# Peptides against a protein of PDB entry 7SID, part 56

Target 1, 151 residues: chain A of PDB entry 7SID
Amino acid sequence: LHMYLMLLKELPGEEYPLPMEDVLELLKPLSNVCSLYRRDQDVCKTILNHVLHVVKNLGQSNMDSENTRDAQGQFLTVIGAFWHLTKERKYIFSVRMALVNCLKTLLEADPYSKWAILNVMGKDFPVNEVFTQFLADNHHQVRMLAAESIN

## One batch from the design tools (peptide; made by RFdiffusion4, then SolubleMPNN)

Design b2_p16_7_s3 (from b2_p16_7, 11 letters changed)
Fold by OpenDDE base, seed 5:
Structure b2_p16_7_s3 (fold): chain B 151 residues (1-151), chain A 16 residues (1-16)
Amino acid sequence: as target 1 above (151 residues)
Amino acid sequence: SEVDENLKKIEQLVKN
């Protein structure tokens, strides 16, 4: 876990996109790691904070690439899972804030949710629609962060 | 495939 998290920290952002092949390699273990540590709030927060670099990288890639679509799909599956568990009140506010930051970054890359769509329990949820739900979050800091993202 | 296995794991994450 520690080594994997370190690799995520070292990922370049929007300024210097990685080859999509490298992004795919980094995403391969992600779902397994998230599943294993789903009950650890600190680890989940750390993961969500680190994958922000991945989101920024994905937003700069060519949409016509099969590898790009695969990478986007794998990432969105993980985000969808965290969102689903958030709805079930499984995560504290700090984890939800990290998730909102991920969603914000997705919207910056795809403002109209053309590809940023979460598939959860067989249903599709555009990220722009999902994001609005955090405007009504029980914690004031989460609501504030969500509101700032709209501006 | 490895991708399919990862998807199954994340689905289990959602269920639990």
Scores: peptide ipSAE 0.028, ipTM 0.648, DockQ to the pose 0.178
Fold by OpenDDE base, seed 1:
Structure b2_p16_7_s3 (fold): chain B 151 residues (1-151), chain A 16 residues (1-16)
Amino acid sequence: as target 1 above (151 residues)
Amino acid sequence: SEVDENLKKIEQLVKN
């Protein structure tokens, strides 16, 4: 875990995009890590904070390539899982804050949710629609962060 | 429990 988190932390962002092949390699273990530590709030927060770089990198990629679609799909699956657990009130506000930041970054890359669509339990949820739900979050700071992101 | 059921759902989602 620690090694993987270190790799995520050091991932180049928007200014220095990685080849999509490298992004795919990084994403391969992500689902398993998230699943294993889904109950650990601190680990989840750390993961969500670090994958912000992945979102920024995906936004700079060629949208027409198979590798891009694959990377997007793998990433969105993880985000969808965190969102689903958030709806079930399984995460504290600090984790939700990190998730909102991820969603914000996705919207910056895809404002109209052309590809940023969460598939949860067989249903599709565009990120722009998902994001608006955090405007009604129970925690003040989460609502504020969401509100700042829409303008 | 309800918590366990939800976690199982997430496990399946993440594995997809």
Scores: peptide ipSAE 0.028, ipTM 0.630, DockQ to the pose 0.155
Fold by OpenDDE base, seed 4:
Structure b2_p16_7_s3 (fold): chain B 151 residues (1-151), chain A 16 residues (1-16)
Amino acid sequence: as target 1 above (151 residues)
Amino acid sequence: SEVDENLKKIEQLVKN
């Protein structure tokens, strides 16, 4: 886990985007890691904070290739799972804040939610619509973070 | 496929 998280942390951002093939390799273990540690709030927060680099990297890809769609899909699957569990009130505010940051970064990369769509339980939820829900979060810091992203 | 296996794990994540 630690080594994997370090790889995610050291992933180059928008200044030096990685080849999509490399991004795919990094994403392959992600779903398994998230599943194993889904009940650990600290690990989930750390994962969400580190995958911000992945979002930034994906956002710099101007190619509409199969590999790009695959990478986007794998990433969005994980984000969708965290969002679903958030709706089920499974995560503390600090984890939700990390998720909001991920969603914010997704919106910066894809403002119109062309590809940033969460598929949860067979239904599609555009990230821009999902993000709006955090404006009404029970925790004031989460609401403030969401509001700052809009203004 | 490997992707399919990962999706199954995420499905379990969502259900719990």
Scores: peptide ipSAE 0.029, ipTM 0.654, DockQ to the pose 0.178
Fold by OpenDDE base, seed 3:
Order: structure tokens, then C-alpha cells, then sequence
Structure b2_p16_7_s3 (fold): chain B 151 residues (1-151), chain A 16 residues (1-16)
């Protein structure tokens, strides 16, 4: 786990995106890792913080390629899962803050939610709409973080 | 439990 998280953390930013093929390889174990550690709040927070780099890479690729769609799909599935349990109040505020940061980064890459759409339980939720829900979060720090992201 | 059920939900979502 720690080795995998380290790899996520060391991804370059928007200025030097990785080839999509490399991003796909990195995303392969992500779903399994998230599933395995879904009960561990600290691990979930760490995962969410580290996958910020993935979002930056996804936003710099050819959006029409099969590999891009595949990578986006895998990533959005994970984000959607975390959001789903967040709605069920199963994650502490620090995890929710990490999720908000992910959503913020997604909006920076896709401000109009053209591809950043969470499919949860068969329904589509554009990230821009999902993001606004955190403005009403029960924890003041989450609300503040969400509000800061609007400007 | 409710918690266990929700954890299963996320597991299914992640596996999709």
C-alpha cells in the first residue's frame, strides 16, 4: 500500500503529464486498494490526497481516445464511490475535505463537467452539481474549503 | 449492520 501511495504522490503536475498508458497502469490497482481499505479513514484520506495528481494528468490528454475514456472511467468510479458513502455520512470530515479537493481539481480540468460525471447507482451526477452539496456540509471546515473553491 | 451494508455498496461501486 505505501509503495503504491508513494507512486501516486510522485506523479508530475499539469506541466508534465504522464502518457495515458502509464496513467492506466497506475489506476489498475486503485479500485482494489480503495475497496480493501474502505473502512480505514486515514488510508482513504491519503488515497484521495494522492490521486489529485491523476486528475491533473487526465485533464491534459486527448479526451477522445479510448485510453483517456478508460482512465477517466476508472477514476470517476472511485470518486463516485467515495462520494456515495460521504452522502451516507460514513466518512469523517478530513476524508470529505480530501474529496472536495479532488472535486475541485476535477472542476479545474473540466469546469463544465463534460466528462467529469459521477455515475452512482445508475444515475449521472455532474461534478459541478456534486461539488455544491459540500457548501452545506455539517462540518465548518468542509464548508469553508468548498466555498474557497468557488472563487 | 447499516455500516456494513454501506461498505458493501462502495465495494460494488469500486468493482464496476
Amino acid sequence: as target 1 above (151 residues)
Amino acid sequence: SEVDENLKKIEQLVKN
Scores: peptide ipSAE 0.027, ipTM 0.622, DockQ to the pose 0.157

Design b2_p16_7_s4 (from b2_p16_7, 9 letters changed)
Fold by OpenDDE base, seed 3:
Structure b2_p16_7_s4 (fold): chain B 151 residues (1-151), chain A 16 residues (1-16)
Amino acid sequence: as target 1 above (151 residues)
Amino acid sequence: SEVEENLAELQKLAKE
């Protein structure tokens, strides 16, 4: 886990995106890692903080590429799961804040939610619509972060 | 797929 998290953290930003093939290799174990540690709040927070770099790489790729669609799908599946569990009140505020940052970064990469759509239980939820729900979060810091992210 | 299976495992937590 530690080595994997380190690799996620070391991903370059928007200025120097990784080849999509490399991004895919990093994403392959992500869902499994998230599933394994889904009950560990600290690990989930750390994962969400580190995958911000993945969003930056996805935003710089060709949207019509098969590899891009595959990477986006794998990433959005994980984000959708975290959002779903958040709605069920399974995560503390610090995890929700990390999720909001992920959603914010997704909106920066895809402001019109052309590809940033969460599919949960067979239903589609555009990230721009999902994001606004955090304005009504029970924790004041989460609401504040969401509000600041819109401006 | 593995991704779908892991999503299912994540979502099972919501039922607990």
Scores: peptide ipSAE 0.052, ipTM 0.720, DockQ to the pose 0.165
Fold by OpenDDE base, seed 5:
Structure b2_p16_7_s4 (fold): chain B 151 residues (1-151), chain A 16 residues (1-16)
Amino acid sequence: as target 1 above (151 residues)
Amino acid sequence: SEVEENLAELQKLAKE
């Protein structure tokens, strides 16, 4: 876990996008790590904060390539799982804050949710629709962060 | 796939 988190932390930002092949390699273990530590609030928060760089890289890539679609799919699967668990009140506000930041970054890359669609329990949920739900979050800081992202 | 299996596991937790 430590080594993986270190790699995520050291990822270059949007200004220096990674080759899609490298992004795919980084995403491969992500779902496993998230699954193993799904009950650890601190680890989940850390992971969500670090994968922001991945989202930025995805937004700068050629969306027509098979590798890009594969990377997007793997990432969105994980985000969808965290969102689903959030709806079931499994995560504290700090984790939800990190998730909102991920969703915000996705919307910046794909404002019309052309590819940013969460598939949960066999149903599709565009990220723009998912994002609006956090405007009604029980915690004031989460609501404020969501509101700032829209304005 | 492995990704789908992990998603299922996370979603299973939500049902607890």
Scores: peptide ipSAE 0.045, ipTM 0.726, DockQ to the pose 0.170
Fold by OpenDDE base, seed 4:
Structure b2_p16_7_s4 (fold): chain B 151 residues (1-151), chain A 16 residues (1-16)
Amino acid sequence: as target 1 above (151 residues)
Amino acid sequence: SEVEENLAELQKLAKE
């Protein structure tokens, strides 16, 4: 886990996007790792913080590429799961903070939610609509972060 | 798929 997380955080930013093939390789273990540590708040927070680098790369790729769609799908599946559990109040504020940052980055890459759509329990939720829900979060820091992201 | 299965595992926590 620690090695995997280290690889995620060392990804280059949007100035130097990775080849989509490399992004896919990094995303392959992600769902397994998240599933394994789904009950560990600290690990979940760390994962969410580190995958921010992946989002930046996804936004710089050709949307028509099959590999891009595959990578986006794998990533959004994980984010959707975290969001679903957040709605069920399974995560502490620090995890929700990290999730908001992920959603913010997704919106920066896809402001119109063309591909940034969370599918949870067979229903689609555009990230722009999901994001606004955090403006009413129970924790003040989460609300503040969400509000800052809008401005 | 494996991804879908992992999602299901995450979502199970919502029912606990």
Scores: peptide ipSAE 0.042, ipTM 0.715, DockQ to the pose 0.165
Fold by OpenDDE base, seed 1:
Structure b2_p16_7_s4 (fold): chain B 151 residues (1-151), chain A 16 residues (1-16)
Amino acid sequence: as target 1 above (151 residues)
Amino acid sequence: SEVEENLAELQKLAKE
């Protein structure tokens, strides 16, 4: 786990994007790691903070390639899982803060949710619509972060 | 896909 988290932390952002093949390799174990540590708030927070670079990297790539679409899909699946578990009240505010930051970054890359769509339980949820739900979050800091991201 | 299957498992557990 720690080695994987280190790799995520050191992932170059939008200023120096990685080849899509490298992004895909980093994403492959992500869902398994998230599943294994889904009940560990600190690990989930750390993962969500580090995958911000993945979104930034994806935003600088050619969105027309099959590899890009594959990377987008795998990333969105993980974000969808965190969002679903958030709806089930499984995560504390600090994890939700990290998730909002991920969603914010997605909206910066895809403001109209052309590709940023979460599929949860067989249903599609555009990120821009998902994001607005955090404006009504129970924790004031989450609401404030969401509000700052929209305005 | 494997990722989709993992998500399904997480979602199933969340509903329990």
Scores: peptide ipSAE 0.049, ipTM 0.731, DockQ to the pose 0.167

Design b2_p16_8_s1 (from b2_p16_8, 9 letters changed)
Fold by OpenDDE base, seed 3:
Structure b2_p16_8_s1 (fold): chain B 151 residues (1-151), chain A 16 residues (1-16)
Amino acid sequence: as target 1 above (151 residues)
Amino acid sequence: SAREEELQKKQQEFLS
């Protein structure tokens, strides 16, 4: 886990994107890692914070590439799962904060949710629609972060 | 597709 987290942490930012094939290889095991530690709030927070770099990387890529679509699918699968568990009140505010930051970054890359769509158990949820739900979050800091992202 | 089925399985395992 720690080695994987270190790898995620050291990913280059938006200015220096990795080849999409490398991003894809990094994302393939992500769901499994998250699944193993889904009950650990600190690990989930850390993972969500680190994958922000992945979102920035995805945003600069050509949407017509098969590898891009695959990478997006791998990533959105994980984000969708975190969102679903959030709706089930499984995560504390700090994890929800990290999730909102991921969603914010997705909206920056795709403001109209053309590709940023969460599929959870066979149903589609556009990120812009999902994001607005955090404006009514029970924790004030989450609401504030969501509101800041809109304005 | 095979990819979609794989992703669905991964998510199902995540949510189980």
Scores: peptide ipSAE 0.651, ipTM 0.945, DockQ to the pose 0.894
Fold by OpenDDE base, seed 5:
Structure b2_p16_8_s1 (fold): chain B 151 residues (1-151), chain A 16 residues (1-16)
Amino acid sequence: as target 1 above (151 residues)
Amino acid sequence: SAREEELQKKQQEFLS
């Protein structure tokens, strides 16, 4: 786990994107890792903070590539699962903050939700619609973070 | 597609 988290942490940002093949190799194990530690709030927060770099890489990629679509799918599968568990009240505010940051970054990369669509149990949820739900979050810091992305 | 089915399986395992 720690070796994998270290690799995620050291991912380059938007200015220096990785080849999509390398991004895809790192994303494929992500769902399994998240599944193993889904009940550990600190690990989930750490993972969500690290995958912000992945979103930045995806935003700079060629959208016509099959590998890009695959990488987007791998990432959105994980984000969709975290969102679903959030609706089931499984995560504390600090984890929800990290998730909102991921969604905010997705909207910056795809403002019209052309590819940023969460599929959960066979149903599609555009990220822009998902994001508005956090404006009514029970924790004031989560509401504030969500509101900052609108302006 | 095979890719979509794989992703659905991964998500199902995550949510189980």
Scores: peptide ipSAE 0.650, ipTM 0.945, DockQ to the pose 0.893
Fold by OpenDDE base, seed 4:
Structure b2_p16_8_s1 (fold): chain B 151 residues (1-151), chain A 16 residues (1-16)
Amino acid sequence: as target 1 above (151 residues)
Amino acid sequence: SAREEELQKKQQEFLS
């Protein structure tokens, strides 16, 4: 876990995007790692914070390739799972804050949710629709963050 | 597709 998290933390970010092949390799084990530590709030928060770099890489990609679609799919699958568990009230506000930041970054890259669509248990949920749900979050800081992101 | 099925399986494992 620590080595994986370190690798995620060292991603260059938006200014220097990684090749999509490298991004994909980083995303492939992500769901497994998240699954193992899904009950650890601090680990989940850390993961969500680190994958912001991945989101930025995905958003800067103008390539319509199989690897790009695969990378997007890998990431959205994880985000969808976190969102689902959030609806089941499995995560504290700090984790939800991190999730909102991920969703915000996705919307910045894809404001109309053309590709940013969460598939959860066979159902599609555009991120722009998912994001609005956090405006009604039980925690005031989450609502505030969501509200700031829309404007 | 095969990729979609793989992702669905991963997500199911995550949510189980």
Scores: peptide ipSAE 0.650, ipTM 0.945, DockQ to the pose 0.884
Fold by OpenDDE base, seed 1:
Structure b2_p16_8_s1 (fold): chain B 151 residues (1-151), chain A 16 residues (1-16)
Amino acid sequence: as target 1 above (151 residues)
Amino acid sequence: SAREEELQKKQQEFLS
């Protein structure tokens, strides 16, 4: 876990995007890692904070390549799972804050949810629609962050 | 697609 987290932490941001092939290789094990630590709030928060860099990389890439679509799918699968578990009240506010930041970054890259669509258990949820749900979050800081992101 | 099926499997394991 620690080695993987270090890799995510050191991932270049938007200014220095990685080749999509490298991004994809990092994303492939992500779901499994998240699954193993889904009950650890601190680990989940850390993961969500680090994958912000992945979103930035995805937004700077050519959306027409197979690797790009694959990378998007790998990432969105994880975000969708976190969102689903959030709806099941599995995560404290700090984890939800990190998730909102991920969704915010997705919306910045894809404001109209052309590719940013969460598929959860076979059903599609555009990120722009998912995001609005956090405006009604039980925690004031989450609501404030969501509201700030919309404006 | 095969990719979509793989992703669905991963997510199912995540949510199980």
Scores: peptide ipSAE 0.652, ipTM 0.946, DockQ to the pose 0.879

Design b2_p16_8_s2 (from b2_p16_8, 10 letters changed)
Fold by OpenDDE base, seed 3:
Structure b2_p16_8_s2 (fold): chain B 151 residues (1-151), chain A 16 residues (1-16)
Amino acid sequence: as target 1 above (151 residues)
Amino acid sequence: SSVDEELKKKQQEFLS
C-alpha cells in the first residue's frame, strides 16, 4: 500500500502528462486498493488526495482513444464508489473534502460532464450535478470548499 | 464491453 501511495504522490502534474499506457498501469490496481481500505478513513483520504494527478493526466489525453476511455472508466469507477459511500455517510468530512477536490479537478478537465459521469448501480450521475450536492454538506468546511470551486 | 463489465464487477466489490 505505502509503495503504491508513494507512486501516486510522485506523479507529475498536468504540465507533464504521462503516457496513457503508464496511466493505465497505475490505475489497474486502484480499485482493488480502494476496496480493501474503504473502511480506513485516513487511507481513503490519502488515496483521493493523490489521484488528483491522475485526473490531470486524463484531461490532457485524446478523449476518443480506447486507452483514454479505459483509463477514464477505471478512474470514474473508483470515484463513483466513493461518491456512493459518501451518500451512505460512510466517510468523515476530511475524506469528503478530498473527494470534492477530485470532483473539482474533473470539472476543470470536463466542465460540461461530457465524459465525467459517475455510473453507480446502473444510474448515471454527471459530475457537475454531483458536485453541487456538496454545497449542502453537513460540514461547513466541505460546503466552503465546494463553494470556492464554483467561484 | 468486456472492460465495462469488469469495471462494474470491481465497483460492485467496492460497494459490498
Scores: peptide ipSAE 0.392, ipTM 0.872, DockQ to the pose 0.900
Fold by OpenDDE base, seed 5:
Structure b2_p16_8_s2 (fold): chain B 151 residues (1-151), chain A 16 residues (1-16)
Amino acid sequence: as target 1 above (151 residues)
Amino acid sequence: SSVDEELKKKQQEFLS
């Protein structure tokens, strides 16, 4: 786990995007790692903070590439799962904060949710619609973070 | 597609 988290942390951001092939290699084990540590709040927060770099890379990629669509799918699968478990009240505010930051970054790259769509249990949820739900979060810091994202 | 089905399976395992 530690080695994998370090690799995620070392990912460059928007300024220096990685080749999509490299992004895919990093995303392949992500769902398994997240699933294994789904009940560990600290690990989930750390993962969500690190994958912000992945979102930035995806936003700079060629949308016509099959690898881009594959990478987007791998990432959105994980984000969708975190969102679903959030709806089930499984995560504390600090994890929800990290998730909102991921969603914010997605909206910056895709403000009209053309590709940023969460599919959970066979249903599609555009990220722009999902994001508005955090404006009514029970924790004030989560509401504030969500509110500043639409300013 | 095959890729989509694999992703669905991964998510189901995550949420189980």
Scores: peptide ipSAE 0.387, ipTM 0.870, DockQ to the pose 0.897
Fold by OpenDDE base, seed 1:
Structure b2_p16_8_s2 (fold): chain B 151 residues (1-151), chain A 16 residues (1-16)
Amino acid sequence: as target 1 above (151 residues)
Amino acid sequence: SSVDEELKKKQQEFLS
């Protein structure tokens, strides 16, 4: 876990995008790691904070490539799971804050949710629609963060 | 697609 988190932390941001092939290699184990530690709030928060760099990389990629679609799918699968568990009240506010930041970054890359669509249990949820739900979050800081991101 | 099915399985494991 620690080694993987270190790799995520050191991932270059938007100014220095990685080849999509490298992004894919990093994303492949992500679902398994998240699943294993899904009940650990601190680990989940850390993961969500680090994968922000992945979103920035995805936003600069060629949307028509197979590797881009694959990377998007790998990432959105995990975000969808975190969102679903959030709806089930499995995560404290600090984890939800990190998730909102991920969704915010997705919207910056894809404001109209052309590709940023969460598929959970066979149903599609565009990120722009998902994001608005956090405006009604029970925690004041989460609502504030969501509100700041829309305008 | 095959990739989509694999992702569905991964997510199912995540949510189980």
Scores: peptide ipSAE 0.387, ipTM 0.870, DockQ to the pose 0.930
Fold by OpenDDE base, seed 4:
Structure b2_p16_8_s2 (fold): chain B 151 residues (1-151), chain A 16 residues (1-16)
Amino acid sequence: as target 1 above (151 residues)
Amino acid sequence: SSVDEELKKKQQEFLS
């Protein structure tokens, strides 16, 4: 876990996008790692904060590439799971804050949710629709963060 | 696709 988190932390930002092949290699173990630590709030928060760079890389890539679609799928699978567990009230506000930041970044890259669609248990949820739900979050900081992204 | 099925399995494991 430690080594993996270090790799995520050291990912270049939007100004220095990685080749999609490298992004894919990094995303491959992500679902497994998240699954193993899904009950650990601190680890989940850390992971969500670090994968922000992945979202930025995905937004800069050729959307017609098979590798891009694969990477998007790998990432959205994890985000969808976090969102689902959030609806089940499994995560504290700090984790939800990190999730909102991920969703915000997704919306910046894909404002109309053309590819940013969460598929959970066979159902599709566009991120723009998912995001609006956080405007009604029980925690004021989550609501404020979500509201900042609307304008 | 095979990729989609793999992702579904991963997510199911995540949510289990």
Scores: peptide ipSAE 0.385, ipTM 0.870, DockQ to the pose 0.938

Design b2_p16_8_s3 (from b2_p16_8, 9 letters changed)
Fold by OpenDDE base, seed 1:
Order: C-alpha cells, then sequence, then structure tokens
Structure b2_p16_8_s3 (fold): chain B 151 residues (1-151), chain A 16 residues (1-16)
C-alpha cells in the first residue's frame, strides 16, 4: 500500500502530464487497493487526495484513444464506488471533502460531463448532477466546499 | 462492451 501511495503522490500534476499509458498502468491496481482499505478513513482520504493529479492528467488529454477511454473508465469506476459508499454514510466528512475535490477537478476538466459520468450498478450519473448533492451534505465544511466550487 | 463489463466487475468487488 505505502509503495503504491508513494507512486501516486509522486505523479506529476497538470504542469507536466504523463503519457496516458503510464496513467493507465497506475490506475489498474487502484480499485483493488481501494477495496482492501475501503473501511480505513485515513487511507481513503490519502488515496482521494493523491488521485487529484490523475484527474488533472486526464483533463489534459486531447486525444481520444482506447487508452484514454480506459483510463477514464478506471478512474470513474473508483470515484463512483466512493460516491456510492458516501451515500451509504460510510465515510466521515474529511473523506467526503477529498471526494468533492476530485469531483470539482473533474468538472473543471469536463464541465458538461461529456465523459465524466459515474456508472454505479449499471446506472449512469453525470458528475455535475452528483456534485450538486454535496450542497446538501450534513457537514458544513462539505457544503461550503461544494458551494464554492459550483460558481 | 468488454471493457465496461470488466469495470463493472471491478466496482462490484469494491462495493461487496
Amino acid sequence: as target 1 above (151 residues)
Amino acid sequence: SAMEKELQEQQQRFLS
């Protein structure tokens, strides 16, 4: 876990995007790692904070290739799962804050949710629609973060 | 698609 987290942490940001092939390789283990530590709030928060860099990389991609679609799918699968578990009240506010930041970054990259669509249990949820739900979050800081991001 | 199916299986494991 720690080795993987370190790799995620060291990912270049938007300023220096990685080749999509490299992004994809890093994303492939992500769902499994998240699954193993889904009940650990600190680990989940750390993961969500680190994958922000991945979102930035995905947003910088101007090429529509199989690898791009695959990378987007891998990422959105994980975000969708975190969102679903959030709705089931599995995560404390600090984890939800990190998730909102991920969603915010997705909206910045894809404001019209062309590709930023969460598929959970066979149903599609555009990120812009998902994001608005956090405006009604039980924690004031989450609501405030969401409100700041929508404008 | 095959890719979508794989992603669904991954997510199912995550949510199980």
Scores: peptide ipSAE 0.575, ipTM 0.925, DockQ to the pose 0.874
Fold by OpenDDE base, seed 3:
Structure b2_p16_8_s3 (fold): chain B 151 residues (1-151), chain A 16 residues (1-16)
Amino acid sequence: as target 1 above (151 residues)
Amino acid sequence: SAMEKELQEQQQRFLS
């Protein structure tokens, strides 16, 4: 875990996006790592904070490439799972804050949720619709963060 | 597709 998290921390910033092939390599183990530590709030928060770089890379990619679709699929699968568990009240506010930041970045890249759609257990949930639900979050800081993203 | 199926299985493991 620590080695993987360290790799995520060392991702280049938005100014130097990774090739999609490299993004895919980083995303491949992500779902498994998240699955193993889904009950650890601190680890989940850390993961969500680090994958923000991945979201930025996805938003700047060519949507017509197979690698882009694959990367988007893998990422959205994980985000969808985090969102689902959030609805089940499995995560504290700090984790939800990190998730909102991920969703915010997705909306910046795809405001109308043309490709940013969370599929959870066979059902589709556009990110823009998912995002609006955080405006009614029980924690004031989560609501504030969500509201800032709309402005 | 095979990719979609794999992603669904990954998510299922995550949510189990």
Scores: peptide ipSAE 0.576, ipTM 0.924, DockQ to the pose 0.895
Fold by OpenDDE base, seed 2:
Structure b2_p16_8_s3 (fold): chain B 151 residues (1-151), chain A 16 residues (1-16)
Amino acid sequence: as target 1 above (151 residues)
Amino acid sequence: SAMEKELQEQQQRFLS
């Protein structure tokens, strides 16, 4: 886990996008890693913070590329799962904060939710619609973060 | 698609 997290942390940002092939390779095990540690709040927060760089890379890529679609799918699968578990009140505010940051970054990359759509258990949820739900979060810091993202 | 199916299976494992 630690080695994987280190790799995620070292991902280049938007200023220096990582080749999509490399992004995809890093995303492939992500779902499994998240699954193993879904109940660990600190690990989840760390993962969500690190994958922010992935979102930035995905936003810089051509959506018509097969690798891009695959990478987007891999990423959205994980985000969708985190969102679903958040709806089930499985995560503390710090994890939700990290998730909101991911969603914010997704909206910045895809304001019209062309590809940023969370599919959870066969249902589609555009990220813009998902994001608005955090405006009513029980924790004031989460609400504030969500509200700041709208402005 | 095959990819979509795989992603759904991955997510299901995550949520199980």
Scores: peptide ipSAE 0.576, ipTM 0.925, DockQ to the pose 0.884
Fold by OpenDDE base, seed 5:
Order: structure tokens, then sequence, then C-alpha cells
Structure b2_p16_8_s3 (fold): chain B 151 residues (1-151), chain A 16 residues (1-16)
């Protein structure tokens, strides 16, 4: 786990995008790792903080390639699951903060939600609509983070 | 598609 998290942490951002093939290799184990540690708040927070780099890489990629669509799908699958479990009140505010940062970064990369759509249990949810729900979060810091992202 | 189905199965395992 720790070796994998280290690799995610060192993933280049928007300024230095990786080849999409390399991004895919790093994303392949992600859903399994998240599944194993879904009940560990600290691990979930760490994962969500590290995958911010993935969003930045995806935003700089060629949107017409099959590998880009695959990478986007892999990432959105995980984010959708975290969002669903958040609605079920499974995560403390610090994890929700990390999730909001991921959603914020997604909106910056795709402000019109062309590809940033969460599919959860067969239903589609545009990230902009999902993001709006955090404006009514029970924790003030989560509401504030969501609100500042609107401006 | 096959890819979409695989992603759906991965998510289902995550949420189970």
Amino acid sequence: as target 1 above (151 residues)
Amino acid sequence: SAMEKELQEQQQRFLS
C-alpha cells in the first residue's frame, strides 16, 4: 500500500503530463486499493489528496484517444464511489474536504461536464450538480470550500 | 461496452 501511495504522490501534474499509458498503469490498481481501505478515513483522505495529480494530467491529455477515455473512466468510477459513500454518511469532514478538492479540480479541467460525469449504480450525475450538494454540507469548512470554488 | 461493464463491476465491489 505505502509503495503504491508513494507512486501516486509523485505523479506529475498539469505542467508535466505523463504519457497516458503510464497514467493507466497507475490507475488500474486504484479501485481495488480504495475498496480494501474504504473504512479507513486516513487512508481514504491520503488517496483522495494524491489523485488530484491524476485529474491535472487528464485535463492536459488528448480527449480523442481511447486511452484517455479509459483513464477518465477508471478515475470517475472511484470518485463516484466515494461520493456515494459520502451521501451514506460514511466519511468525516476531512475526507469530504479532499473529495470536494477533487471535484473542484475536475470542474476546472472540464467546466462544461463534457466528460466529468459520475456514473453510480447505472445513473449519471454531472459533477457540477454533485458539487452543488456540498454547499449544504453539515460542516462549515466543507461548505466554505465548496462556496469558494464557485467564484 | 465491455469497458463500461468492467468499470461498473469494479464500482459494485467497492460499494458492496
Scores: peptide ipSAE 0.576, ipTM 0.925, DockQ to the pose 0.847

